# Designs tried in a protein design run: peptides against a protein of PDB entry 5HB3. Part 86

Target 1, 150 residues: chain A of PDB entry 5HB3
Amino acid sequence: RQMQDRCMSEYNQRIRNAPEGSIDPFRMACYKIIGRCDLSNRSLDGLQTDVNDWIWLQFNLARETDRSLELAGESYGLAELQASIREIGLKHFPKTAAEDTNGSFGMFFYLQILAGMFEQAIAYLYPFSYVDAVHFAIALTYYGLLRPVD

## One batch from the design tools (peptide; made by RFdiffusion4, then SolubleMPNN)

Design b1_p21_6_s4 (from b1_p21_6, 17 letters changed)
Fold by OpenDDE base, seed 3:
Structure b1_p21_6_s4 (fold): chain B 150 residues (1-150), chain A 21 residues (1-21)
Amino acid sequence: as target 1 above (150 residues)
Amino acid sequence: SSREKEHEQLAELFAQSVAAS
């Protein structure tokens, strides 16, 4: 808690006294991850990142704890992350092989798997690769991760 | 919305990641 309080204090001071973008991006990342500051902005501005960095950040920011215990008053859980991934997918990823211009379907499949969206991931992969979808479905079922279909 | 802005930023990030692969 002391660390969080200090982060919040420093964050507030810098936000008040420094122009936007003048604060060290790494320090800002620390304030976000450790101090839980400004969780409405779930990106690491000013840092070079990739999809793996993004998903790592999202999982770190996502909390499945009692909201009343979070001092920052901001809560973002797995369900919200999954909803965000779904929305991103609907807008920015191909739905069929014919729409796939850059091979990004695999990335979206990967993101869904990481986020625990197994049924949706398999359903998404199916039109791109029937064989792979079946194989993943078998594996996920074996581990008890895939729910029965009605 | 702020959420939509975030999604656009993420879309760009994903595009960059695909291009780098």
Scores: peptide ipSAE 0.090, ipTM 0.688, DockQ to the pose 0.646
Fold by OpenDDE base, seed 5:
Structure b1_p21_6_s4 (fold): chain B 150 residues (1-150), chain A 21 residues (1-21)
Amino acid sequence: as target 1 above (150 residues)
Amino acid sequence: SSREKEHEQLAELFAQSVAAS
């Protein structure tokens, strides 16, 4: 609690007093992750990141707390992350093999798996690679991660 | 919206990641 309070205090001070763009990106990241400051901005500006960094950040910023204790609009958990991934997929990833020009379907499949969207991931992969979809389905079922159809 | 902009940035990041692989 003490560390969080200090981070929030410093963040508020820096955001008000520091020239724009002068704050160390790593320090900003610390304020965001440890202090949970300014979670409306879920990116780390000024840092070179990849997809793994992004997903790691999202999971760390996600909250698995009682929503009744949170202010309206401040809750962000796994469900919200999954919703975001779905929206990204609908807008920016191929839906069929014919639309896939750069092999990006694998990335979207990967993101869905990381986010625990197993049924959707398999359904998505199936038209691109039947063999892979079946193998993943078997594996996920074995580990109890894929829900069988009733 | 800020959310839409974020999604576009992420899509670009993902595309770059695929290209780098």
Scores: peptide ipSAE 0.094, ipTM 0.693, DockQ to the pose 0.629
Fold by OpenDDE base, seed 4:
Structure b1_p21_6_s4 (fold): chain B 150 residues (1-150), chain A 21 residues (1-21)
Amino acid sequence: as target 1 above (150 residues)
Amino acid sequence: SSREKEHEQLAELFAQSVAAS
């Protein structure tokens, strides 16, 4: 908590006083991850990142257990991440195989799995690949990750 | 909204990742 407060203080100071783009991107990342600063912005500006980097960041920001340690308004949990993923999916990923021109359905499936959206992931994958959907469903069920009922 | 802009940016990131894979 003390470290978090310190990071937040530094973040607030720098964001107000530093020239635009002058803050070291890695330091900014530390402010977000440790200090839970500016969680409304879930991206890291000034860094070349990929999907793996993004999802890693989201998991770090999506603190479910430690919400009680966070300041009011700076809480961000798995539910919010899942909501974000759903929104992204609805807008930017194909709904059916006919809509998929770039093979991007797999990426969205992957994101849903990582975010713990197992049932939704399987349901999404089904129209693209029945066989794969069934295999994943079996595997997820076996490991107790796929719920038979909501 | 800010969230929408973020999602659009992420969509581009995803597209790039798919293309690179």
Scores: peptide ipSAE 0.102, ipTM 0.693, DockQ to the pose 0.666
Fold by OpenDDE base, seed 1:
Structure b1_p21_6_s4 (fold): chain B 150 residues (1-150), chain A 21 residues (1-21)
Amino acid sequence: as target 1 above (150 residues)
Amino acid sequence: SSREKEHEQLAELFAQSVAAS
């Protein structure tokens, strides 16, 4: 708690006194991850990141703790992350093989798997690759991550 | 909205990642 309070204090001071974009992006990352500062902005500006970095950040920013202990703007758990991924998918990823022009379906499948959206991921993959969907379904079922249906 | 802007940025990031693979 003391660390978080210090981070929040430093963050607020920097935001007030420093020119925009002048804060060390790595320090900003620390403020977000450790200090839980400005969680409405879940991106790390000024850092070169990839999809793996993004998803790692989202998991670290997400909290499964009692929501009553967090401020309204800081309440972000796995459910909210999954909702965000779903919204991104609906808007930016192909729904069918015919819509897939750049092979991006695999990335959305990957994101859903990482977020624990196993049933949705398999259902999404199926129209793109039947064989792959079946193989993943078998594997996920074997490890108890996918509940089989009749 | 800020959320929509974030989603657009992520979409671009994803597109770049696909292109790099």
Scores: peptide ipSAE 0.091, ipTM 0.689, DockQ to the pose 0.666

Design b1_p21_7_s1 (from b1_p21_7, 9 letters changed)
Fold by OpenDDE base, seed 2:
Structure b1_p21_7_s1 (fold): chain B 150 residues (1-150), chain A 21 residues (1-21)
Amino acid sequence: as target 1 above (150 residues)
Amino acid sequence: SSALEEFLKKLHEELMSEDQS
């Protein structure tokens, strides 16, 4: 808690007092990731990031901390990440094999799996690749990750 | 593979733009 408070204090002080463009983006990233500062902004400004970096960031920010210790306004957990992935899926990924022009369905499947959305991931994959969906369903069931939909 | 990479790049750009709005 003391470390987090210190990180927040330093983060806020730098945002308020630092000249524009003088803030080290890596330092700010550290405050965001370690100190969980300014979780409303889920991007790393000033860093060249790729999709893998973005995914990594989202998962790190979604770390389940005891929500009771987080100020109500600065909580970003797995539920929020899952909601974001759903929104991304609706906007940017094909819903059917007929809509798949670039083979991107696999990426959305992967994102859902990473976010623990196993049932939804399998359901999504099924119309694109029946065989793969069945294989993943079997594997997830074996590990107790897939709950039978009643 | 090239089409997927281009798509992912575009997706990344769009996601980053949405987070900044």
Scores: peptide ipSAE 0.021, ipTM 0.501, DockQ to the pose 0.532
Fold by OpenDDE base, seed 3:
Structure b1_p21_7_s1 (fold): chain B 150 residues (1-150), chain A 21 residues (1-21)
Amino acid sequence: as target 1 above (150 residues)
Amino acid sequence: SSALEEFLKKLHEELMSEDQS
């Protein structure tokens, strides 16, 4: 707790007082990931990050820590990530093959799989590629990740 | 949710730029 408070204090002091461009983005990333500072900002400013880096960051920030031990502002778990992915899917990804102009359905499928939303991922993929959906369903069932709804 | 949306927007823009390339 004392280390976290110190990290937060240093993080806030640097954000407020450091000249623009003088803050090491990697140091700021360390404060965010290790110190859990400013979790409301889930981007790594000043770093060139790709989708994989972002996904990795979201999973690392989505710690299933006992919510009772984390301050309300620091509580972000897998459930919240899944909710965010659902919301993003509704806003930014095609719902039908007819709406898919850019082939982005695969990316949303991938995001759902990474987030452990297996049933929803298969259901989403089915109208775009029923063959692929069946293959993934078989594979996920084999690994015990897909619960057949009785 | 706003940071995720901004990132996904950027990601979408990058993916679109790569597909056009």
Scores: peptide ipSAE 0.030, ipTM 0.497, DockQ to the pose 0.064; fails the geometry check
Fold by OpenDDE base, seed 4:
Structure b1_p21_7_s1 (fold): chain B 150 residues (1-150), chain A 21 residues (1-21)
Amino acid sequence: as target 1 above (150 residues)
Amino acid sequence: SSALEEFLKKLHEELMSEDQS
């Protein structure tokens, strides 16, 4: 708790007082990950990141612990991550094959898989690539990751 | 959520541009 409080204090101080561009982005990332500072901002400014870096960050920030034990007033778990992915999908990714201009459906499928949204990922992929959806469904079922549709 | 969406949009655009190159 004391360490977290110190991290939060330092993070807030740096965000407020440091000259623009003078903050080490990696240090800020450490405060976010270790100190769970500013969980409302789930991106790392000033760092070149790819989708893997982003998803890694999201999973590290996600906590499935008892909310009652979280000292931080902000809780972000897997459910919130999944909700975010869903919202992003609705806004930025094609919903149908007819809307797919750039082949971006695969990226959203990938994001859903990374977020553990397996059933939704397969359902999403199906209209774009039937064959791939079936193959992934078989694989996910084999590993016990797909929940049987009741 | 908006910042995250913008970030993901940017990442998507970057990744798609790389695949076309």
Scores: peptide ipSAE 0.022, ipTM 0.501, DockQ to the pose 0.062
Fold by OpenDDE base, seed 5:
Structure b1_p21_7_s1 (fold): chain B 150 residues (1-150), chain A 21 residues (1-21)
Amino acid sequence: as target 1 above (150 residues)
Amino acid sequence: SSALEEFLKKLHEELMSEDQS
C-alpha cells in the first residue's frame, strides 16, 4: 500500500511537472503496471507496442483487486476489459462477411477468446467461417468453456 | 481512444502483411 501510494504520487507529479517529452516512457509504464496509476489511460505512450504488448497490458491492468481497496475510478477488471473489447469490435471490426475487406474478423475473434467471451466469439465467427466456428465451439465445449444456451 | 485506434491500425497493417506473406 505504501509503495502504491508512492507510485501514484510520483506518477502524478511527473505528469504535472515534467516538461513535455522529458518523461521516460518506460518509467511511466512501470508506474502504470505496478502502481496501477491512471488506469483510464490503457496505453503506453511513447513506446512502440504491438498487439501482443497491448493485450498483455490489458490483461495485467484487468486484475481484480479487492474493489474495497480501489478507488471507484481505478477499478479495472475482466468485465471492463470485455466491455472495452466489445466497444472496439463495434467500432473497428466488420460485423458481417460483406463488410470484411481486410480479413480482420479473425483478430476480433481472437481478442474475444482471450477475454473469455467464448459465446460471443463463436457467434461472431459463425457468419465469417461456419466450419471454423463449429470446430471452435466443439473444442470450447469439450474444455467446459462454452455454456450451451438452452 | 486515439491510442487504441492507432494500435488497431498497426494491428491491421501487421495482419495484412502476414496474410500477404
Scores: peptide ipSAE 0.031, ipTM 0.482, DockQ to the pose 0.060; fails the geometry check

Design b1_p21_7_s2 (from b1_p21_7, 10 letters changed)
Fold by OpenDDE base, seed 1:
Structure b1_p21_7_s2 (fold): chain B 150 residues (1-150), chain A 21 residues (1-21)
Amino acid sequence: as target 1 above (150 residues)
Amino acid sequence: SSALEEFLKQLHQALMSEDQS
């Protein structure tokens, strides 16, 4: 708590008072990750990142905790992450095999699995790869992660 | 593979832009 409060205070102070472009982007990243500052902006400005870095960041920022217990200024949980993944899917990933020109469906499937969106992930994968969808469905059901509709 | 990598780069750029909006 004390560390988070300090991070938030320093983050806010730097954003407000520091000259534009003078703030160390790594320091700001630390404040965001550790202090949970400015979670509405889930990017790391001024840093070169790839998709893997983005994924890592989203999951680190996501907290599956009760908002009442989160003492940090902003809350970002699994539900918000899942919503973001849905939006990404709608905007950037193919909906059908006919729309898939570069084989990117697997990445979206992977993102949904990571976010615990198992039913949606299987439903999405099915039209692209029937065999793989069935295998994953069996596995997820075996581990109690998938609730099949009878 | 190259097409996928390029797509992922574009996706990353798009995501960063959305987070800033």
Scores: peptide ipSAE 0.028, ipTM 0.517, DockQ to the pose 0.607
Fold by OpenDDE base, seed 5:
Structure b1_p21_7_s2 (fold): chain B 150 residues (1-150), chain A 21 residues (1-21)
Amino acid sequence: as target 1 above (150 residues)
Amino acid sequence: SSALEEFLKQLHQALMSEDQS
């Protein structure tokens, strides 16, 4: 708790008082990841990040912490991540095979699987690849991850 | 939201470049 409070204080001071361009992006990233500072901005500003870095960041920030320890407005858990992925899917990924010009459906399927959105992932994959959707459904059922829709 | 959109744009570009290789 003391470390977190110190991180928040230093983060806020640097954002407000540091000259433009003088902020070490790696240090700010440390405050965000370790101190959970400014979770409303889930990007690493000033760093060149790839998709893997983004995914890693989202999952590391998505902690099921006791709500009692999180300051109001800084709660970011799996539910919020799932909501974000859903919004991303609606905006940036093909909804049908006819809209798939770039074969990006697989990435969205993968993101949904990583986020534990198994039923939605299978439902999404089905119109793109029936065979793959069935295989994944069988596998997920075998591991007890897919809830059969009664 | 803007950072995510930019990331998704970059992701889309990266995925497209990998599919072309």
Scores: peptide ipSAE 0.027, ipTM 0.517, DockQ to the pose 0.062
Fold by OpenDDE base, seed 4:
Parts: structure tokens; C-alpha cells; sequence
Structure b1_p21_7_s2 (fold): chain B 150 residues (1-150), chain A 21 residues (1-21)
């Protein structure tokens, strides 16, 4: 907690007082990840990041922390991540095989799996690859991750 | 590999734009 508070203080101070471009993006990233500063902004400004970096960041920020320990304004958990992934899916990923020009359905499936959206992931994958959807459904059920709808 | 990289780049841009909205 003390470290987190210090990180927040330093982060806020630097954002407010540092000249544009003078802030080390990596340091800011550390404050965001370790200190959980400014969780409303889940991007790393000034860093050349790729999709893997983005994914990594989202999951690191979306900690199942006891919400009681987080300041109410800086709570970002799995539920919020899942909501974000859902929104991203609606906007940027194909909904049907006919819309899939780039084979991007797999990435969205992967994102949903990572976010624990197992039922939704399987349902999404089904129209693209029936066989794969069934295989994943079986596997997820075996591990108790998929709740079969009775 | 190049096509995949371009796709991932586009995807990243789309994802980042959503986080900023």
C-alpha cells in the first residue's frame, strides 16, 4: 500500500509537472502496472506497443484484487476487462464467417478465453469453426470452466 | 509473416482506439 501510494503520487506529479516528451514512457508504464495509476487509461503513451503488449497490459491491470483495497475511482477488475473485450468484439471483430476477411476471429476467441469468457468464446467460435468450438467446449468442461446450460 | 504482422498492427490500432474512447 505504501509503495502504491508513492507510485500514485509520483505518477500524478509527473503527469502534471513534466514537460511534454520528457517523461520516460517506461517509468510511466511501471507506475501504471505496479502502482495501478490511472487505470481509466489502459494505454501506454509514448511506447511502441503491439497487440501482445496490449493484451499483457490489460490482464495485468485487471487484477482480481479485493475492491476494498482499491480506491473506488481506480478499480479495474476482470468484469471491466470483460466488458471492454465485449465492446471491442462488437466493433472490430467479425461476427460471422462471411465477415472474416483476415482470419481475425481467432484473436477475438483468444481474448475471450484469456478473460474467462468461456461460454461466449465457444459461442463465438462455433460459426467459424464448429470442430474447434466443440473441442474447446469439451476441454473447458473437463476442467470445470464451462458451465453447461442444463 | 508480413501479412500477419500487418494484421496485428491494425488490430492493435483498433484496440488502442477503443481504450481511448
Amino acid sequence: as target 1 above (150 residues)
Amino acid sequence: SSALEEFLKQLHQALMSEDQS
Scores: peptide ipSAE 0.028, ipTM 0.578, DockQ to the pose 0.575
Fold by OpenDDE base, seed 2:
Structure b1_p21_7_s2 (fold): chain B 150 residues (1-150), chain A 21 residues (1-21)
Amino acid sequence: as target 1 above (150 residues)
Amino acid sequence: SSALEEFLKQLHQALMSEDQS
C-alpha cells in the first residue's frame, strides 16, 4: 500500500510538473504496471510496442485486485479486459470464414483463450476450423475450463 | 513471415486505437 501510494504520488507529480516529452516512457510504464497508476490509459506512450506487448500489458493491468481497495474509476480487471477483447473482436476480426482474408481468426481465438473466454473462443473457432474447435473443446472440458452448456 | 508481420502490425494499430477510445 505504501509503495502504491508513493508510485501514484510520483506519477502524478511527473505528469503535472514535467516538461512535455521529458518523461522517461519506461519509468512511466513501470508506474503504470507496478503502481497501477492511471489505468484509464492502458497504452504505453512513447514506447515502440507490438501486439505481444499489448497483450502482456492488458493482462498485467487486469489484476484481480481487491476491488474494495481500488479507488472508484481506477478498477481494471479481467471483466474489463474481456469486454475490451469482445469489442475488438466485433470491430477488427472476421466473423465468418468467408470474411477471413488474412487468416486473422486465429489471433482472436488466441486472445479469447488468454482472457479465459473459453466458450466464446470455441464458438468463434468452430466456423473457421471445426476439427480444431472440437479438439480444443475436448481439451478444455477435460481440464474443467469449458462449462458444457446444458 | 512478412505477411504475418504486417498483419500483426495492423492488429497492433487497431488495438491501440481501441485503447484510446
Scores: peptide ipSAE 0.027, ipTM 0.568, DockQ to the pose 0.573

Design b1_p21_7_s3 (from b1_p21_7, 12 letters changed)
Fold by OpenDDE base, seed 1:
Structure b1_p21_7_s3 (fold): chain B 150 residues (1-150), chain A 21 residues (1-21)
Amino acid sequence: as target 1 above (150 residues)
Amino acid sequence: SSELEEFLKQLHQELMSMDQS
């Protein structure tokens, strides 16, 4: 908490006083990740990133607990992340096997699994790959992560 | 797959735009 408060203070000072683009991108990343600063903008400007980096960042910024300890404007929990995953799924990923042209369904399945959306993930995967969906369902059930449907 | 790689690149760009909104 002490480190976070210090980072937030430095971030606010630099944003106000430093010319745009003059802040080291890695330092900016630290302010976001450690200081929870400016979570309304979760992009890392000035860094070469890919979708895997985006995923990593979202989960590092997400907080399942202690949201009450954060400023209301800087809160970003699992629920918000799950909402984002649903949104990007609707916009960018195939809904059915017939819509799949590039095999990207696996990526959306992966995102849902990471976000703890297990039932939705299995339901989504099922029309694309019955065998894989069943295998994952068995595994998730074994570990108590999926509720069996009788 | 090259098609998948291209999709992921495009997706990343769109996700970045969303994060800025």
Scores: peptide ipSAE 0.259, ipTM 0.817, DockQ to the pose 0.705
Fold by OpenDDE base, seed 4:
Structure b1_p21_7_s3 (fold): chain B 150 residues (1-150), chain A 21 residues (1-21)
Amino acid sequence: as target 1 above (150 residues)
Amino acid sequence: SSELEEFLKQLHQELMSMDQS
């Protein structure tokens, strides 16, 4: 809490007083991750990153806890992340096996799994690899993570 | 594959753009 408060304070001060681009990118990242500052902008300027970094950031910024317990003024939880993943899927990933040209379906499946979208992940994977989908479904069910079909 | 890597690179760029919007 003390660290978070400090980060928030410094962030607010710097945003108000510092010229654009003058803040150290790594420090900015710390403000976002620790201080949960400006969660509406989850991109880190001035850093060379890749998709793995993006994934890491999104999931670290997301909170699984109740929003009522969140100290930050801005809320970014699992629901928001799931919405983002859904949007990403619609825009960038193949929807059917026939559309798959680069084998990227696995990445979207992975993203959905990470986001706890188990039912959707299995449903998505099935047309690409029914064997894998079934096996994952069995495993997820075993661990109580997959909801039964209503 | 190289194609997948290129896709992920492009995806990352799009994701960053989206997050900035």
Scores: peptide ipSAE 0.260, ipTM 0.817, DockQ to the pose 0.674
Fold by OpenDDE base, seed 3:
Structure b1_p21_7_s3 (fold): chain B 150 residues (1-150), chain A 21 residues (1-21)
Amino acid sequence: as target 1 above (150 residues)
Amino acid sequence: SSELEEFLKQLHQELMSMDQS
């Protein structure tokens, strides 16, 4: 918490006093990840990143409601992440096997699983791969993560 | 795999743009 407080203080001072783009991108990333500064902007400007980095960042920035009492006064929880993933799915991923031209359905399935959207993930995978969907459904049910429809 | 990689690259760019908006 002391480090977080220091990060917030330094961030506020630098963002107000430093010329735009003059702050080290890695330092800004530290303020974002460790200090949880400016969570409304979930990107890491000035750094070379990929989709895996984006995924990692989203999950690290996500917090449970119990941590809502952060000094930053900003909250980003699992529910918001799940909503974002749903939106991404609607915009960028195939909805049916016939629409799948690049084999990206697996990535969306993976994102849903990571976000705990198990029922939605299985339902999504089913039209692409019946066998895989059934296997995952069995496994998730075994661990009590999938709620079968009565 | 190359098509998927290109898709993910484009997706990342779009996601970054969305996060900045």
Scores: peptide ipSAE 0.260, ipTM 0.816, DockQ to the pose 0.611
Fold by OpenDDE base, seed 2:
Structure b1_p21_7_s3 (fold): chain B 150 residues (1-150), chain A 21 residues (1-21)
Amino acid sequence: as target 1 above (150 residues)
Amino acid sequence: SSELEEFLKQLHQELMSMDQS
């Protein structure tokens, strides 16, 4: 908590006083990841990142914590991440096999699985790949992760 | 595929934009 408070203080100071783009991107990343600073902006400006980095960041920033234990505005949990993934799916991924032009459905399936959205993931995958959907459904059921009914 | 890679790059850019909003 003391470290977080210090990070927030330093972050706020630098944001206010530093010229635009002068803050070291890696330091900024540390403020976000370790200090939980400015979680409303989860982009790592100035770093060359890819979708894998984005995924990694989202899951590291997501915490199942009581909002009362975090500073206001610095809470970001699994629910928010899941909501983001749903939104991403609606905007960027094919909704049906007929809409699939580049085979990106697997990526959205993967994102949903990572986020613990198992039922939705299987339901999404089914029209694209029946075999894979069944495979994962069996596995998830075996481990008690898949709910038969929503 | 190259098409998938390009898609993922575009997606990443859009995701970053969303994170900044």
Scores: peptide ipSAE 0.265, ipTM 0.820, DockQ to the pose 0.676

Design b1_p21_7_s4 (from b1_p21_7, 11 letters changed)
Fold by OpenDDE base, seed 2:
Formats: C-alpha cells, sequence, structure tokens
Structure b1_p21_7_s4 (fold): chain B 150 residues (1-150), chain A 21 residues (1-21)
C-alpha cells in the first residue's frame, strides 16, 4: 500500500511537471504495472512492443485486487478484460470461416481461453475447426473448466 | 504466415489507438 501510494504520487508529479514525452517509457511501464497508475491508458507508448506484449500487459493490469481497497475510478479486473476481449472479437476478428482471410481465428480463440471465456472460445472455434473445438471441449471438461450445457 | 503477422501488427496498432481514445 505504501509503495503504491508513493508510485501514484511520483507518477502524478511527473505527469504534471514533466514535458510531454520526456518520461522514460520503461519507467512509465513500471508505474503502470507496479503502481497501477493511469489504468485508463492500457498501452505502453514509446516501447517497441508486439501483440504478445500487449496481451501480457492487459492480463497484468487486470488484477483482481479486493475491490474494497481500490479507488472506484481505477478498478480494472477480469470482468473488464473479458468485456474488452469480446469487443476486440466483434471489431477485429472473423465471425465465420467464410470471413477468415488471414487465419487469425486461432488468435482470438487463444485470447478467449486466456481470459477464461472457455464456453465462448469453444463456440467460436467450432465453425472454423470442428475437430479442434471438440478436442478442446473434451480437455476443458476434463479439467472442470467447461460446464456442459444441459 | 506473412499475412498473419501483418494482421497482428495492424491489430496492435488499432488496439493501441483505441486505448488512447
Amino acid sequence: as target 1 above (150 residues)
Amino acid sequence: SAELEEFKKKLLKELMEEDQS
């Protein structure tokens, strides 16, 4: 708690006092990841990153901290991440095999699995690869992660 | 594939732009 408060204070002071773009991107990343500062901006500017880095960041920022301890304005948890993944899917990924031109369906399947959206992930994968969807469904059921629809 | 990598780059750009808005 004390470290987080210090990080927030330092972050706020630097944002207010530092010229735009003068903050070290790595330092900014530390403030975001460790200090949970400015969670509304979930991207790391000034760093050469790939989509995997972005994914990693989203999951690290989406910490289920005790909502009681987080100031209402800075809460970003798994539910918010899942909502974001749904929106990303609707905007950027193919909905059917006929729409798939680049083979990106597997990436969206992967994102849904990472976010714990198992039922939705299997349902999404099914029209692209029946065999794979069935195999994953069996595996997820075995581990108790997939609830069979009655 | 090269097409998939291009898609990933485009997607990342779009996601970063959305986060800044």
Scores: peptide ipSAE 0.388, ipTM 0.878, DockQ to the pose 0.621
Fold by OpenDDE base, seed 1:
Structure b1_p21_7_s4 (fold): chain B 150 residues (1-150), chain A 21 residues (1-21)
Amino acid sequence: as target 1 above (150 residues)
Amino acid sequence: SAELEEFKKKLLKELMEEDQS
């Protein structure tokens, strides 16, 4: 808690006093990940990253913190991440097999699985790959992560 | 595939632009 308060203080001072772009991107990343600073910006500007790094960041920023205990005026949890993934799916991923030109459906399936959106993930995968959807459904059911339809 | 990698790059760019808006 003391470390977070210090990080927030330093972050606020630097944002206010430092010229735009003068702050070390790695330091900004530390303030974001450790200090939970400026969670409205969920990208690491000035760093060479790929989509896997972006995914990693989203999940690290999403924390089950009691909203009442979040000193940062910004709460970002699993629910917010799931909402973001839904929006990403609607905007950037194929909705049907006919729209799939690059085979990206698997990536959206993967994102939904990572976010614990199991029912939605299986439902999404089914029209693209029936066999894979069935296999995942069986596995998820076995582990108690998918509720069987009674 | 090369197409999938290109998609991933494009997606990342779009996601980063959305975060900056």
Scores: peptide ipSAE 0.385, ipTM 0.876, DockQ to the pose 0.583
Fold by OpenDDE base, seed 4:
Structure b1_p21_7_s4 (fold): chain B 150 residues (1-150), chain A 21 residues (1-21)
Amino acid sequence: as target 1 above (150 residues)
Amino acid sequence: SAELEEFKKKLLKELMEEDQS
């Protein structure tokens, strides 16, 4: 809490007073991750990152804590992350096997699994790889993560 | 594959641009 408060204070001060681009991007990243600052922007500028870094960031920003314990003003949890992933899927990933030209379907499946979107993940994977989808479905069911079909 | 890596790069770029928009 104390650290978060400090981060928020410093973040607000720097955003207001520092010229654009003058803030250390690593410091800015710390403010975002630790201080929960400016969660509407879930990317880090000025850093050399890859898609794995982006994924890591999304999940670290999406806290599975009681929102009541978060600082007032911004909340970002699993639900918001899941919504984001759905949108990403609609925009950037193949919807059918026929649309898949680069084998990226597995990445979207992975994202959904990480976000706990198990039913959707299995449903998505099924047309691309029937065998894999079935195997994952069995495994997820075994661990109580996949909801039974009504 | 090379195609997949290029896709990942493109995706990242697009995701970052979307966040900034």
Scores: peptide ipSAE 0.388, ipTM 0.878, DockQ to the pose 0.572
Fold by OpenDDE base, seed 3:
Structure b1_p21_7_s4 (fold): chain B 150 residues (1-150), chain A 21 residues (1-21)
Amino acid sequence: as target 1 above (150 residues)
Amino acid sequence: SAELEEFKKKLLKELMEEDQS
């Protein structure tokens, strides 16, 4: 908590007082990842990143920590990540095979799997690839990750 | 594929813009 408070103080001071563009983006990234500062902004500005970096960041920010020890407003967990992934799916990914023009359905399936949204992932994949959906369903069931439909 | 890579870049851009707004 002391480290977090210090990071937050330094972060706020720099954002408020530093000239625009004068802050080292790597330092800002450290405040974000280590200090958990300004978690409402889930991107890293001023750095060359790709989608894999973005995914990595989301999962790191969604760390299961004792939320009671976090500063107010700086809590971000798996539930929030799952909600974000749902929204991303609705906005940016094909809902049906007919809408798929770039083969991106697999990426959204992957995101859902990473987020532990197994039932939703299988349900999503099914209309795109029946065979793949069944294979994943079998595997997930074997490991006790997929709940059978009653 | 090239199309998928282009999609990834576009998606990232949109996600970053949404997060900053």
Scores: peptide ipSAE 0.389, ipTM 0.878, DockQ to the pose 0.547

